Peptides against a protein of PDB entry 5EIB. Designs and how they scored, part 226

Target 1, 366 residues: chain A of PDB entry 5EIB
Amino acid sequence: VDLEPGTMDSVRSGPFGQIFRPDNFVFGQSGAGNNWAKGHYTEGAELVDSVLDVVRKESESCDCLQGFQLTHSLGGGTGSGMGTLLISKIREEYPDRIMNTFSVMPSPKVSDTVVEPYNATLSVHQLVENTDETYCIDNEALYDICFRTLKLTTPTYGDLNHLVSATMSGVTTCLRFPGQLNADLRKLAVNMVPFPRLHFFMPGFAPLTSRGSQQYRALTVPELTQQMFDSKNMMAACDPRHGRYLTVAAIFRGRMSMKEVDEQMLNVQNKNSSYFVEWIPNNVKTAVCDIPPRGLKMSATFIGNSTAIQELFKRISEQFTAMFRRKAFLHWYTGEGMDEMEFTEAESNMNDLVSEYQQYQDATAD
Target 2, 366 residues: chain A of PDB entry 5EIB as posed
Amino acid sequence: VDLEPGTMDSVRSGPFGQIFRPDNFVFGQSGAGNNWAKGHYTEGAELVDSVLDVVRKESESCDCLQGFQLTHSLGGGTGSGMGTLLISKIREEYPDRIMNTFSVMPSPKVSDTVVEPYNATLSVHQLVENTDETYSIDNEALYDICFRTLKLTTPTYGDLNHLVSATMSGVTTCLRFPGQLNADLRKLAVNMVPFPRLHFFMPGFAPLTSRGSQQYRALTVPELTQQMFDSKNMMAACDPRHGRYLTVAAIFRGRMSMKEVDEQMLNVQNKNSSYFVEWIPNNVKTAVCDIPPRGLKMSATFIGNSTAIQELFKRISEQFTAMFRRKAFLHWYTGEGMDEMEFTEAESNMNDLVSEYQQYQDATAD

## One batch from the design tools (peptide; made by RFdiffusion4, then SolubleMPNN)

Design b2_p22_5_s4 (from b2_p22_5, 10 letters changed)
Fold by OpenDDE base, seed 3:
Structure b2_p22_5_s4 (fold): chain B 366 residues (1-366), chain A 22 residues (1-22)
Amino acid sequence: as target 1 above (366 residues)
Amino acid sequence: MVKPKTGPFIEELKARAAELLA
């Protein structure tokens, strides 16, 4: 789905374009112009019914519909505005189904789009209310991984998207292969989300290796385990050492010893025990899939529900507040039928979310 | 009003799309 036709043509002509049904390409003509309100109230609102018709058709064809997965950016107008409109409309029609998102957070290091803090804040407000689980994929973290870990001097969107695709493949492993922990979206939510509003995850992937070092790197369970818990490997721009994990899932892929995995997971948990809440028992879950990802012998994917995720929301909130106090660019949003009060509501809800994470961070076992 | 820059990637996608439609 896009508000611009050129994106659909690029996907259709791409190496995987033929895996999608032609009728499932729904697109507009005008685009959102990086405006959330265009995505949510005007251009996106004109297209949403056509998307919902496709969603219904595909849902009816499912033997057992678990829920929905949306991949979108929060900095743009289409992914943010129309994406959150779609989430809302799907939630209204399918209230008992899981809503999962892969939400790409904006960063000034990657994009100079001035209104990204507005689009992100307005999107987070919708995600808090209308999603069950959200993977926070931060463009700042992706850029830093590409630059520092992968040793890419000039990271491209292709390089960032490679990390996103690896992560998405990792976190969906349990859904695609039978007999795994978190074999469905609802089980994942039950295991990962102890409090309904606190459903924002920091993903991580291992191995992350620079091209020049690939030939010298052994892939071992200890190395994967150490890397996936490293703050530098988090794809959300927060330091887990500044918060506490509410819940963690680790998904290993490839031929490895389950015993070795369990030992390494216990060791890393014990080493990092101060970074877990003590009042949630058995809050680390581990899965092993014998099928490695393409091109790797083994991998590990990390999913963390951490109170440190508040750093991401604080960053966005600070940028939002600095613009909103000046009423900068507000007329572009209000001119599309958006109320100025929605900015204040979105800011308030995001600040409340930050406060909730802080409260649970500071909570002690009674 | 000058639309915020869509970024180099969107322009590249648009250029590629234009080449394919041509």
Scores: peptide ipSAE 0.000, ipTM 0.326, DockQ to the pose 0.013
Fold by OpenDDE base, seed 4:
Structure b2_p22_5_s4 (fold): chain B 366 residues (1-366), chain A 22 residues (1-22)
Amino acid sequence: as target 1 above (366 residues)
Amino acid sequence: MVKPKTGPFIEELKARAAELLA
């Protein structure tokens, strides 16, 4: 789904274009112009019924519908505005199904679109209420990984998307291979989401190796475990050491000893015990899949529900506040039928979310 | 105005959350 036809043509002409049904390509002509309100109230609202018709058709063809997965950008008007409209409409029609998202957070390092903080804040307001699980894929973190870790002098969207695809493949491993931990979306939510509003995940992937270093690195379970918990391997620009983990899932892929994995996972928990909440029992889950990812002998994927995710929301909130105090570009949103009060409500709800994370970070077992 | 989360699954999570805070 897109409000621009050119993206759909690129997917259709791509190496995997044939895996999608032609009738499942729904697109507009005008785009959202990086405006959340165009995506949510005007251009996106005109297209949403056509998307819902496809969603219904595909849902009816499912033997067992677990829920929905949306991949979208919170910086652009289509992914942010239309994406959150679609989530709202699907939730109204399927209130008992899990809503899962891969939400790409904007960064000034990646895009010069000035209004991205508005689009992101307005989107987060919707995601807090209308999703059950949200993987925060932060363009800030992706850029920093590409530049600092992978030693790419000029990271491209292709380089960022490669990291996104590796992470998405990792976190969905348990859904794609039977007999694993978190074998369905509901079980994942039960294990990862102790409080319904605190469903924003920090994903991480290991190994992250530069092209020049790949040939010389032996991948071991201890190295994977250490890298997976390293802040430099997180796909969200947050330091886990500035918060506490509410819950963690670790997914190992490849041929390895379960005993060695369990030992290393215990060691990393003990070493980092101050960065876990003590009042949530059994809050670390581990899975091992014998099937490695393409091109690697082994990998580890991290899913963290950490109070450190508030750093990401604070960054967006600061950028939002700096623009909103000046009423910068508000006429572009209000002209599409949006009320200025919705900005204040979205800002307030995101600040409340930050306060909730801080409250649970500071909570101790009595 | 965004509607609060509702449904049996959300109520299950809320109940479990209450147990964690007790």
Scores: peptide ipSAE 0.405, ipTM 0.908, DockQ to the pose 0.803
Fold by OpenDDE base, seed 2:
Structure b2_p22_5_s4 (fold): chain B 366 residues (1-366), chain A 22 residues (1-22)
Amino acid sequence: as target 1 above (366 residues)
Amino acid sequence: MVKPKTGPFIEELKARAAELLA
């Protein structure tokens, strides 16, 4: 789905374009112009019914529909505005199904779009209310991983998107292979989301190794475990050491000892016990899948629900507030049918979310 | 910080993909 035809043509002409049904390509002509309101109320609203017809058709073809996965950006107009409109409409029609998102957060270091703080804040407001699970992916964190860890001198969006793809493959491992922990989206939500509003995850992937170091690095369970819990390996622009983990899932792939995995996972928890909440028992879940990812002997994927993610929302909120106080570009949104009150409501809900994360960070075991 | 450019062609990305993960 896109509001621009050129994106769809690029996907169709791509090496995997043939895996999608031609009828499942739904696209507009005018784009959203990086405006959330165009995506949500005008251009996106004109296209949404055609998308919902496809969603219904594909949903009816499922033997057992678990839920939906949306991949979108929060800085643009289409992914943010139309994406959240789709989430709202799908939630209304399928209230008992899981809504899962891979949400690319705007970063000041990677952003060219001045209005991204508005688009992100308005999107986060919708995600708080209408999603069950949201993987927060930050382009800054991905860039820093590419530059610092992978030693790429000039990271590209292709390099970033590859990390996203590897992570998406990792977090969906338990859904794609039988007999795993978190074998469905609902079980994942039950294990990862102790409070309904606190459903924003920090993903991570291991191994991440520079080309020059690959030949000298042994892929071991201890090294994978250590790398997953390293703050430099997080794909969200927050430091886990500034917060506490509410819940964690680790998904190991490849031929390895389950005993060794359990020992290393216990060791990392014990060494980092101060970074976990004490009042949530058994808050770390581990899965092992014998099937490695393509091109690797073994990997591990990390999913963290941490109160440190409030740093991401605080940063967006600060940028939003600085623009909104000046009413900068606000007429571009109100001209598409938005009320200024929606901005204030979205800001308030994001600040409440930050306050909730802080409350649970400071909570002690009674 | 300079915004990352659009990636190389998909074939080049596929070749580099193995290297990013390895």
Scores: peptide ipSAE 0.010, ipTM 0.354, DockQ to the pose 0.015; fails the geometry check
Fold by OpenDDE base, seed 1:
Structure b2_p22_5_s4 (fold): chain B 366 residues (1-366), chain A 22 residues (1-22)
Amino acid sequence: as target 1 above (366 residues)
Amino acid sequence: MVKPKTGPFIEELKARAAELLA
């Protein structure tokens, strides 16, 4: 789905374009112009029914519909505005199904789009209410991984998207292969989301190695475990050491000893015990899938529900507030049918979310 | 630095942003 045809044409002409049904390409002509309101109230609203018709058709063809997975950006107009409209409409029609998102967070290090803080804040407001699980994929973290860890001097969207795809493949492993922990979206939500509003995850992936170092690096369970818990391997630009994990899932892939995985996972939990809440028992879950990802002997994927994610939302909120105090660009949103009050409500809800994370960070077992 | 996706009115947004944020 896109409000611009060019993205869809690129997917269709790509090496995997044939895996998608032609009728499932739904697109507009005008785009959203990086305006959330165009995505949500005007251009996106004109297209949403056509998307819902496809969603219904595909849902009816499922033997067992667990839920929905949306991949979108929060900085743009289409992914943010139309994406959140679509989430709302799907939630209304399928209230008993899981809504999962892979939400790409904007960063000024990656994009010069000035209105990204508005689009992101308005989107987060919708995601808090209408999703069950949101993987926060932060373009800042992706850029920093590419530059610092992968030693890419000029990271491209291709390089960032490679990390996204590896992470998405990792976190969905349990859904795609039988006999795993979190084998369905609902079970994942039950294990990862102790509080309904606190459903924003920090994904991480290991191994992350520069091309020059790959030949010298052994892939071992201890190394994967250590890297997976390293703040530098997080796909969200927050430091887990500045917060506490509510819940964690670790997904190992490849032929390895389950005993060794369990031992290393216990060791890393013990080493990092101060960064876990003590009042959620058994809050770390581990899965091992014998099937490695393509091109690797083994990998580990991390899913963290951490109160440190508030650093990401604080960053967006600070940028939002700086623009909103000046009423910068508001007429472009209000001209599409938005009320200025919706900005204040979205800001408030995101600040409330930050406060909730802080409350649970400071909570003791008493 | 990854170049932002060009969309409608981005140049106008950039120009106005420079004026408003100056």
Scores: peptide ipSAE 0.066, ipTM 0.701, DockQ to the pose 0.015

Design b2_p22_6_s1 (from b2_p22_6, 10 letters changed)
Fold by OpenDDE base, seed 4:
Structure b2_p22_6_s1 (fold): chain B 366 residues (1-366), chain A 22 residues (1-22)
Amino acid sequence: as target 1 above (366 residues)
Amino acid sequence: PVPLSEEERLALKKAEREKRKA
């Protein structure tokens, strides 16, 4: 789905374009112009029914519908505005199904789109209420990984999207392959989301290796375990050491000793015990899948529900506040039918979410 | 993951520049 035809043409003409049904390409003509309100109330609202018709048709063809997965950007108007409209409409029609998102967070390091903080804040407000699970894929973290870890002097969207695809492949491993942890979307939510609003995940991936160091790297379970818990490997620009893990899932892929995985996972928890909440028992889940990712002998994917994710929301909130106090570009949103109160409500709800994470960070066992 | 080849990166940069001009 897109409000621009050119993206759909690129997917259709791409190496994998033929795996998608032609009728499942729903697109507009005008785009959202990086405006959340255009995506949510105008151009997106005109297209949403056509998308819902496709969603219904595909849902009816499922033997067992678990839920929905949306991949979208929160910086643009389509992914943010229309994406959150679509989530709301699907939630209304399928209230008992899991809503899962891969939400790409904007960064000034990657995009010069001035209104991204508005689009992101308005989107986060919707995601707090209407999603069950949200993987926070932060363009700032992706850029920093590309530049610092992968040694890419000029990261591209292709370089960033490669990290996104690796992360998405990692977190969906348990859904696609029989594993030791038989996970469906609902079971993932039960294991990862102790409080309904606190469903924003910090993903991480190992190995991350520069092209020059690839030939010298031995992939071992201890190295994967150490790297996937490293803040430099997080796909969200927050330091886990500044918060506490509520829940963690680790997904190992490839042929390895389960005993060694369990030993290393226990060791990393014990070494980092101060960064876990003590009042959630058995809050670390480990899965092993014998099938490695393409081109690797083994990998580890990390999913963290950490109170440190508040650093990401604080960054967006600070950028939002700096623009909103000046009423910068508000007329672009109000002209599409938005009220200024919707901005204040979205900012308030995101600040409440930050406060909730802080409360649980500071909570002690009685 | 392993980063894209320099050739793939250059091709993507070219495609991104062409999309920004359209």
Scores: peptide ipSAE 0.025, ipTM 0.542, DockQ to the pose 0.014
Fold by OpenDDE base, seed 1:
Structure b2_p22_6_s1 (fold): chain B 366 residues (1-366), chain A 22 residues (1-22)
Amino acid sequence: as target 1 above (366 residues)
Amino acid sequence: PVPLSEEERLALKKAEREKRKA
C-alpha cells in the first residue's frame, strides 16, 4: 500500500515482486507530501476502503487468522498517517485479532524532512491505543550501527533496510517455524506486554559484523548472547542501561546446544541483573530454531520491552515541542482538516507514555 | 506491580478505545 505509484512499481519490478498478488497492490496518485494529515484524513481516507477490501479478502482466505503485521515509517506522510488510519480501521473490524507493527522511527541523521517530529508524534499517539505489539526500529540506531559497527562510511537506505530485514526475519522466526516459544502473535503479546500501553519493543540482531572483520569472527553462542545484550546492537536508539527490562525474548537460529544457550542466557541475565525488574518473574524467554538465516551458521534476535525506550520518545517529543511552540508548518496540517488540539493531545499522550515507563522503572517489589 | 493477564490487557485496551470514540 502506498499513496504514490512509484514505490509500488519498485516492489513489483524487484526480485520478489512476483510473490505478491497484483490485486493486492493498492496505491494512490498524489502522495502524502510528508504530511500525516494527508495520510490520515484526506488522501489516505480516500484509499483506505480499497485497502480494507483487500485485507478482508486475504483474511477470509486464512485458515486461522492470528492478526495483522504492518511495516511503516513514522517520519513520512503515508506510512505514518495512512498506516495509523489503516490500523484504526482494521482494529475496529477485527477487535479480537493481534495488531503488530514494525514502526521505523525518524532520525535527522537519515532524513532532512523537517516535519518528521509531527508525523512521528501523531503516529505514536495512534500506536499507543491501536497496536498490541510495536517493534521500534529507529533510523538513528540503524545509522549508528552501519557507521560504527559495520564500518560503512556513508550508510545508505539499502544498508539500513538490510538491518531491518534481518531483524524482521529474526523476530518472526517463531511464527514461521512451528514448535517454538511465542509460536503465535497472541502468545508473544502475553509474554512481552505486561501492561497494555507498554508494548513498544527494542529489537536487536546478532551477529553484526563489518565486512573486514567477518573472516576473524567466530560465530559462537557466547558471542551471540553478549552481542544481543550490547547497547550498540539495539535497533532502537536507547541505552538499556538507562532503564530496566520488563520482559525479554531471545530467538536463536542455527544448530546449537540448547544447554549452552540456556547457560549463556542465564549468565547474561545474572551479569545484567540490575537492568531487569525484579517483580516480573521469568521475564526472559528463549527460543532456539534449528534453521539458520540465509548466509549465517547461527544468529540471535533480541526483543526487549525496556523502560529505556522512553529515550526514543523523549527525543521525538523534544523535537516536536521545538517546532510546535513556533507553530512551524502547522498550517500544512490544519489545512487538511486537523485541529491544533490533536497535536497537543498527541504530545500529551506520548509524554504520559514516557511517565508510565518511568513509573515502572522506579517501581519496587512491595 | 503485577503484570496484567491477557484478558485484563485486552479489556483495558478496549475501554481506552471506547473512551476515544466518545
Scores: peptide ipSAE 0.035, ipTM 0.667, DockQ to the pose 0.952
Fold by OpenDDE base, seed 2:
Parts: C-alpha cells; structure tokens; sequence
Structure b2_p22_6_s1 (fold): chain B 366 residues (1-366), chain A 22 residues (1-22)
C-alpha cells in the first residue's frame, strides 16, 4: 500500500515483486507530502476502503488468522497517517486479532523531513491505543550501528533497510517455523506484554560485524549473547542500563547446544540482574531454531520490553514540544481537517506512557 | 510568534547534524 505509484512500481520490479498478487497492490496518485493529516484524513481516507477490501479478501482466505503485521515509517505522511488509519480500521473490524507493527522511528540524523515530530507523536498516540505489539525500529539507532559497529562511513537507506530486514527475519522466526516458543502472535503478546499499554519493543540482532572484521570473528553462543545485550546493538536509540527490562525474548538460530544457550542466557541475566524487574517471574524467554539465516552459521535476535524505551518517546516529545509551542507548520494539518486539540491529546498520551514506564521502573516487589 | 519557515527549520536540522558530527 502506498499513496504514491512509484513505490509500488519499485516493489514490482524488485527481486521479490513476483511474490505479491497484482490485485494486492493498492496505491494512490498524489502522495501524503510527509503530512500525517493527509495520510489520515484526506488522501489516505480516500484509499482506505480499497485497502480494507483486500484485507477482507485475504483474511477470509486464511484457515487461522492470527492477526496483522504492518511495516511503516512514523516520519512520513503515508506510513504514519495512512498506516495508523489502517490500524484503526482493521482494529474496528477485527477486534479479537493481534495487531503487530514494525514502526520505523524518525531521526534528525537520517531525515530532513521537518514535520517528523508531529507525524511521530500523532502516530505513537494511535499505536498506544490500537496495537498489541510494536517493534520500535529507530533510524537513529540503525544509523549509529551502521557507523560505529559496521564501520560504514556514509550509511545509506539500503544499509538501514538491511538491518531492518535482518531484524524482521529474526523476530518472525518463531512464527515461521513450527514447535518454537512464541509460535503465534498471541503467545508473543502474553510473554512480552505484561501491561497492555507497554507493548513497545527494543529489537536487536547478532552478529553485527563490519566487513573488515568478519574473517576474524568466531560465531559463538557467548559472543552472540553478549552482543544481543550490548546497548550499542539495540535497534531503538535507548540505553537498557537507564531502565529495567520488563520482559525479554531471545531467538537463536543455527546448530548450537541448547545447554550452552541456557547457560549463557542465565549468565547474562545474573550479570545484568539490576537491569531486570524482580517482580515479573520468568520474564526471559529463549527459543532455538536449528535453521540458520541465509549466509550465517548462527544468529541471535533480541526482543526487549524495557522501561528505557521512554528515552525514545522523550526525544520525540521534546522535538514535538519545541515545534508545537511555536505552532510551526500547524496550518498544514489544520487545513486537512485536524484540530489543535488532537496534537495536545497525542502529546499528553505519549507523556502518560513515559510516566507509566517510569512508574514500573521504580516499582518494587511488595 | 511567527512559525519557522521550512527553510529555517531545515537549516536548524542541518546545524544540529553538524554539531553532532563535531
């Protein structure tokens, strides 16, 4: 789905374009112009029914519909505005199904889009209310990984998208292979989301290795485990050491000893015990899939529900507040039918979410 | 207060990027 035809042509001409049904390509003509309100109330609203017709058709063809997965950006008008409109409409029609998102967080390091803090804040408001699971993929963290860890001097969108693809492949491993922990979206939600509003995840992937260091790096379970828990390898721009993990899932892939995995996972928890909440028992889940990812002997994927995610929301909130106090570009949104109150409500809900994460960070076992 | 123009804000974002590279 896109509000621009050119993106769809790029997908069709791509190496995997043939895996999608032609009838499942729904697109507009005008685009959203990086405006959430155009995506949500005007251009996106004109297209949403055509998307819902496709969603219904595909849903009816499912023997066992678990839920929906949306991949979108929160900085652009289509992914943010129309994406959240679709989430709302799908939630209304399928209230008993899991809504899962891969939400790309904007960063001033990566994008020159001026209104990204508005689009992100308005989107986060919708994600808090209408998603069950959201993987926070932060362009700031992706850029920093590319630069610092991968030693890319000038990270491209291609480099960032490669990390996103590896991470998405990792977190969906248990959904794609039978007999795994978190084998469905609902089981993942039960294991990862202790409180309904606290459903924002910090993903991570290992191994992350620069081209120059690949020949010298052994792929071992201890090294994968250590890298997964390193703050520098989080795909969200938060330091887990500034918060506490509510829940963690680790997905190992490749031929390895289950005993060694369990030992290393126990060791990393014990070493980092101060960074876990003590009042959620058995809050770390480990899965092992014998099938490695293509081109690797082994990998590990991390999913963290951490109170440190508040750093991401605080960053967006600070940028939002600095703009909104000046009413900068507000007329672009109000001209599409939005009220200024919707901005204040979205800011308030995101600040409430930050406060909730802080409350659970400071909570002790009674 | 006059809203910042798109150009002024692009300039601010560029200046913030330059400050982070320094």
Amino acid sequence: as target 1 above (366 residues)
Amino acid sequence: PVPLSEEERLALKKAEREKRKA
Scores: peptide ipSAE 0.007, ipTM 0.301, DockQ to the pose 0.014; fails the geometry check
Fold by OpenDDE base, seed 5:
Structure b2_p22_6_s1 (fold): chain B 366 residues (1-366), chain A 22 residues (1-22)
Amino acid sequence: as target 1 above (366 residues)
Amino acid sequence: PVPLSEEERLALKKAEREKRKA
C-alpha cells in the first residue's frame, strides 16, 4: 500500500514483485507529502476502504487468522498517517486479533524531512493505543550499525533495508516454523508484554559482520550471544545499560547445542543481572530453530522489552517540542483537518509512556 | 572513516531517489 503509484511500480518491477497478487497493490495518486494529516485524514482516508476490502478478503482466506503485521515508516506521511489510520480501522473490525508493527523511527542523520518529529509523535500516540506489539526499528541505529559494524562508508537505504529485512526474518522465525517458542503472535504478546502500554520492542540481530571480516569470523553460540546483547547491535538507538529489561526473547537459528545455548543465555543474564528487573520471574525466553537463515550457518535474533526504549521517545519528544513551540509548519496539518489539540494530546501520551517506563525501571521487588 | 557531511548525505539521497525513479 502506498499513496504514490511509483512505489508500487518499483515493487512490481523488483526481483520478487510477482510473489504478491496484483489485486493486493492498493495505491493513491497524490501522495502524503510527508504530512501525517494527509495520510490520516485526507489522501489516506480516501484510500483506506479499498485497503480494508483487500484486508478482509485476505483474512477470509486464512485458515487461522492470528493478527496483522504492518511495516511502516513513522517519518513519512503515508506510513505514519495512513499506516496508523489502517491500524485503527483494523483494530475496530478485528478487536480480538493481534496488531503487530514494524515501525521505522525517523532520524535526522538519515532524513531531511523537517516534519518527521510531528509525524513520529502523532504515530506513537496511535501505536500506544492500537497496537499489541511494536518493533522499534530506528534509522539512527541502522545507520550506526552500517557505518561502525558493517564498515560501510556511505550507508544507503538499501543497506538499512537489508538490516530491517534480516531483523524481520529473525523475529518472525517462530511464526514460520512449527514447534517453536512464541509460535503465535498472542503467545509472543503474553511472553513479551507485561503491561499493555509497554509493548515497544528493541530488536537486534547477530551475526553482523563486515564483508572484509567475514572470512575471519567464527560463528559460535558464545559469539552470537555476546553480539546479540551488545548495545551496538540494537536496531533501536537506545543503550540497554541505561535501563532494565522487562522481558527478552532470543531466537537462535541453525544446528547448535541447545545445552550450549542455555548455558550462554544463563551466563549473559548473570553477567548483566543489574540490567534485568528482578520482579518478573523467567522473563528471558529462548528458542532454537534448526533451520539456519539463507547464507548463514547460524544466527541469533534478539527481542528486548527494555525501559531504555524511553531514550528513543525522549529524542523524538525533544525534537517535537522544539518545533511545536515555534508552531513551525502547523498550518500544513491543521489545513488537512487536524486540531492543534491533537498535537498536545500526542505529546502528552508519549511523555506519559516515558514516565511509565521510568516508573517500572525504578520499581523494586518489595 | 569520517562521517559524511550533511551536503554529501543530501546528494546521496537525491541520487538514490533518482535511481528509484529510473
Scores: peptide ipSAE 0.000, ipTM 0.268, DockQ to the pose 0.014

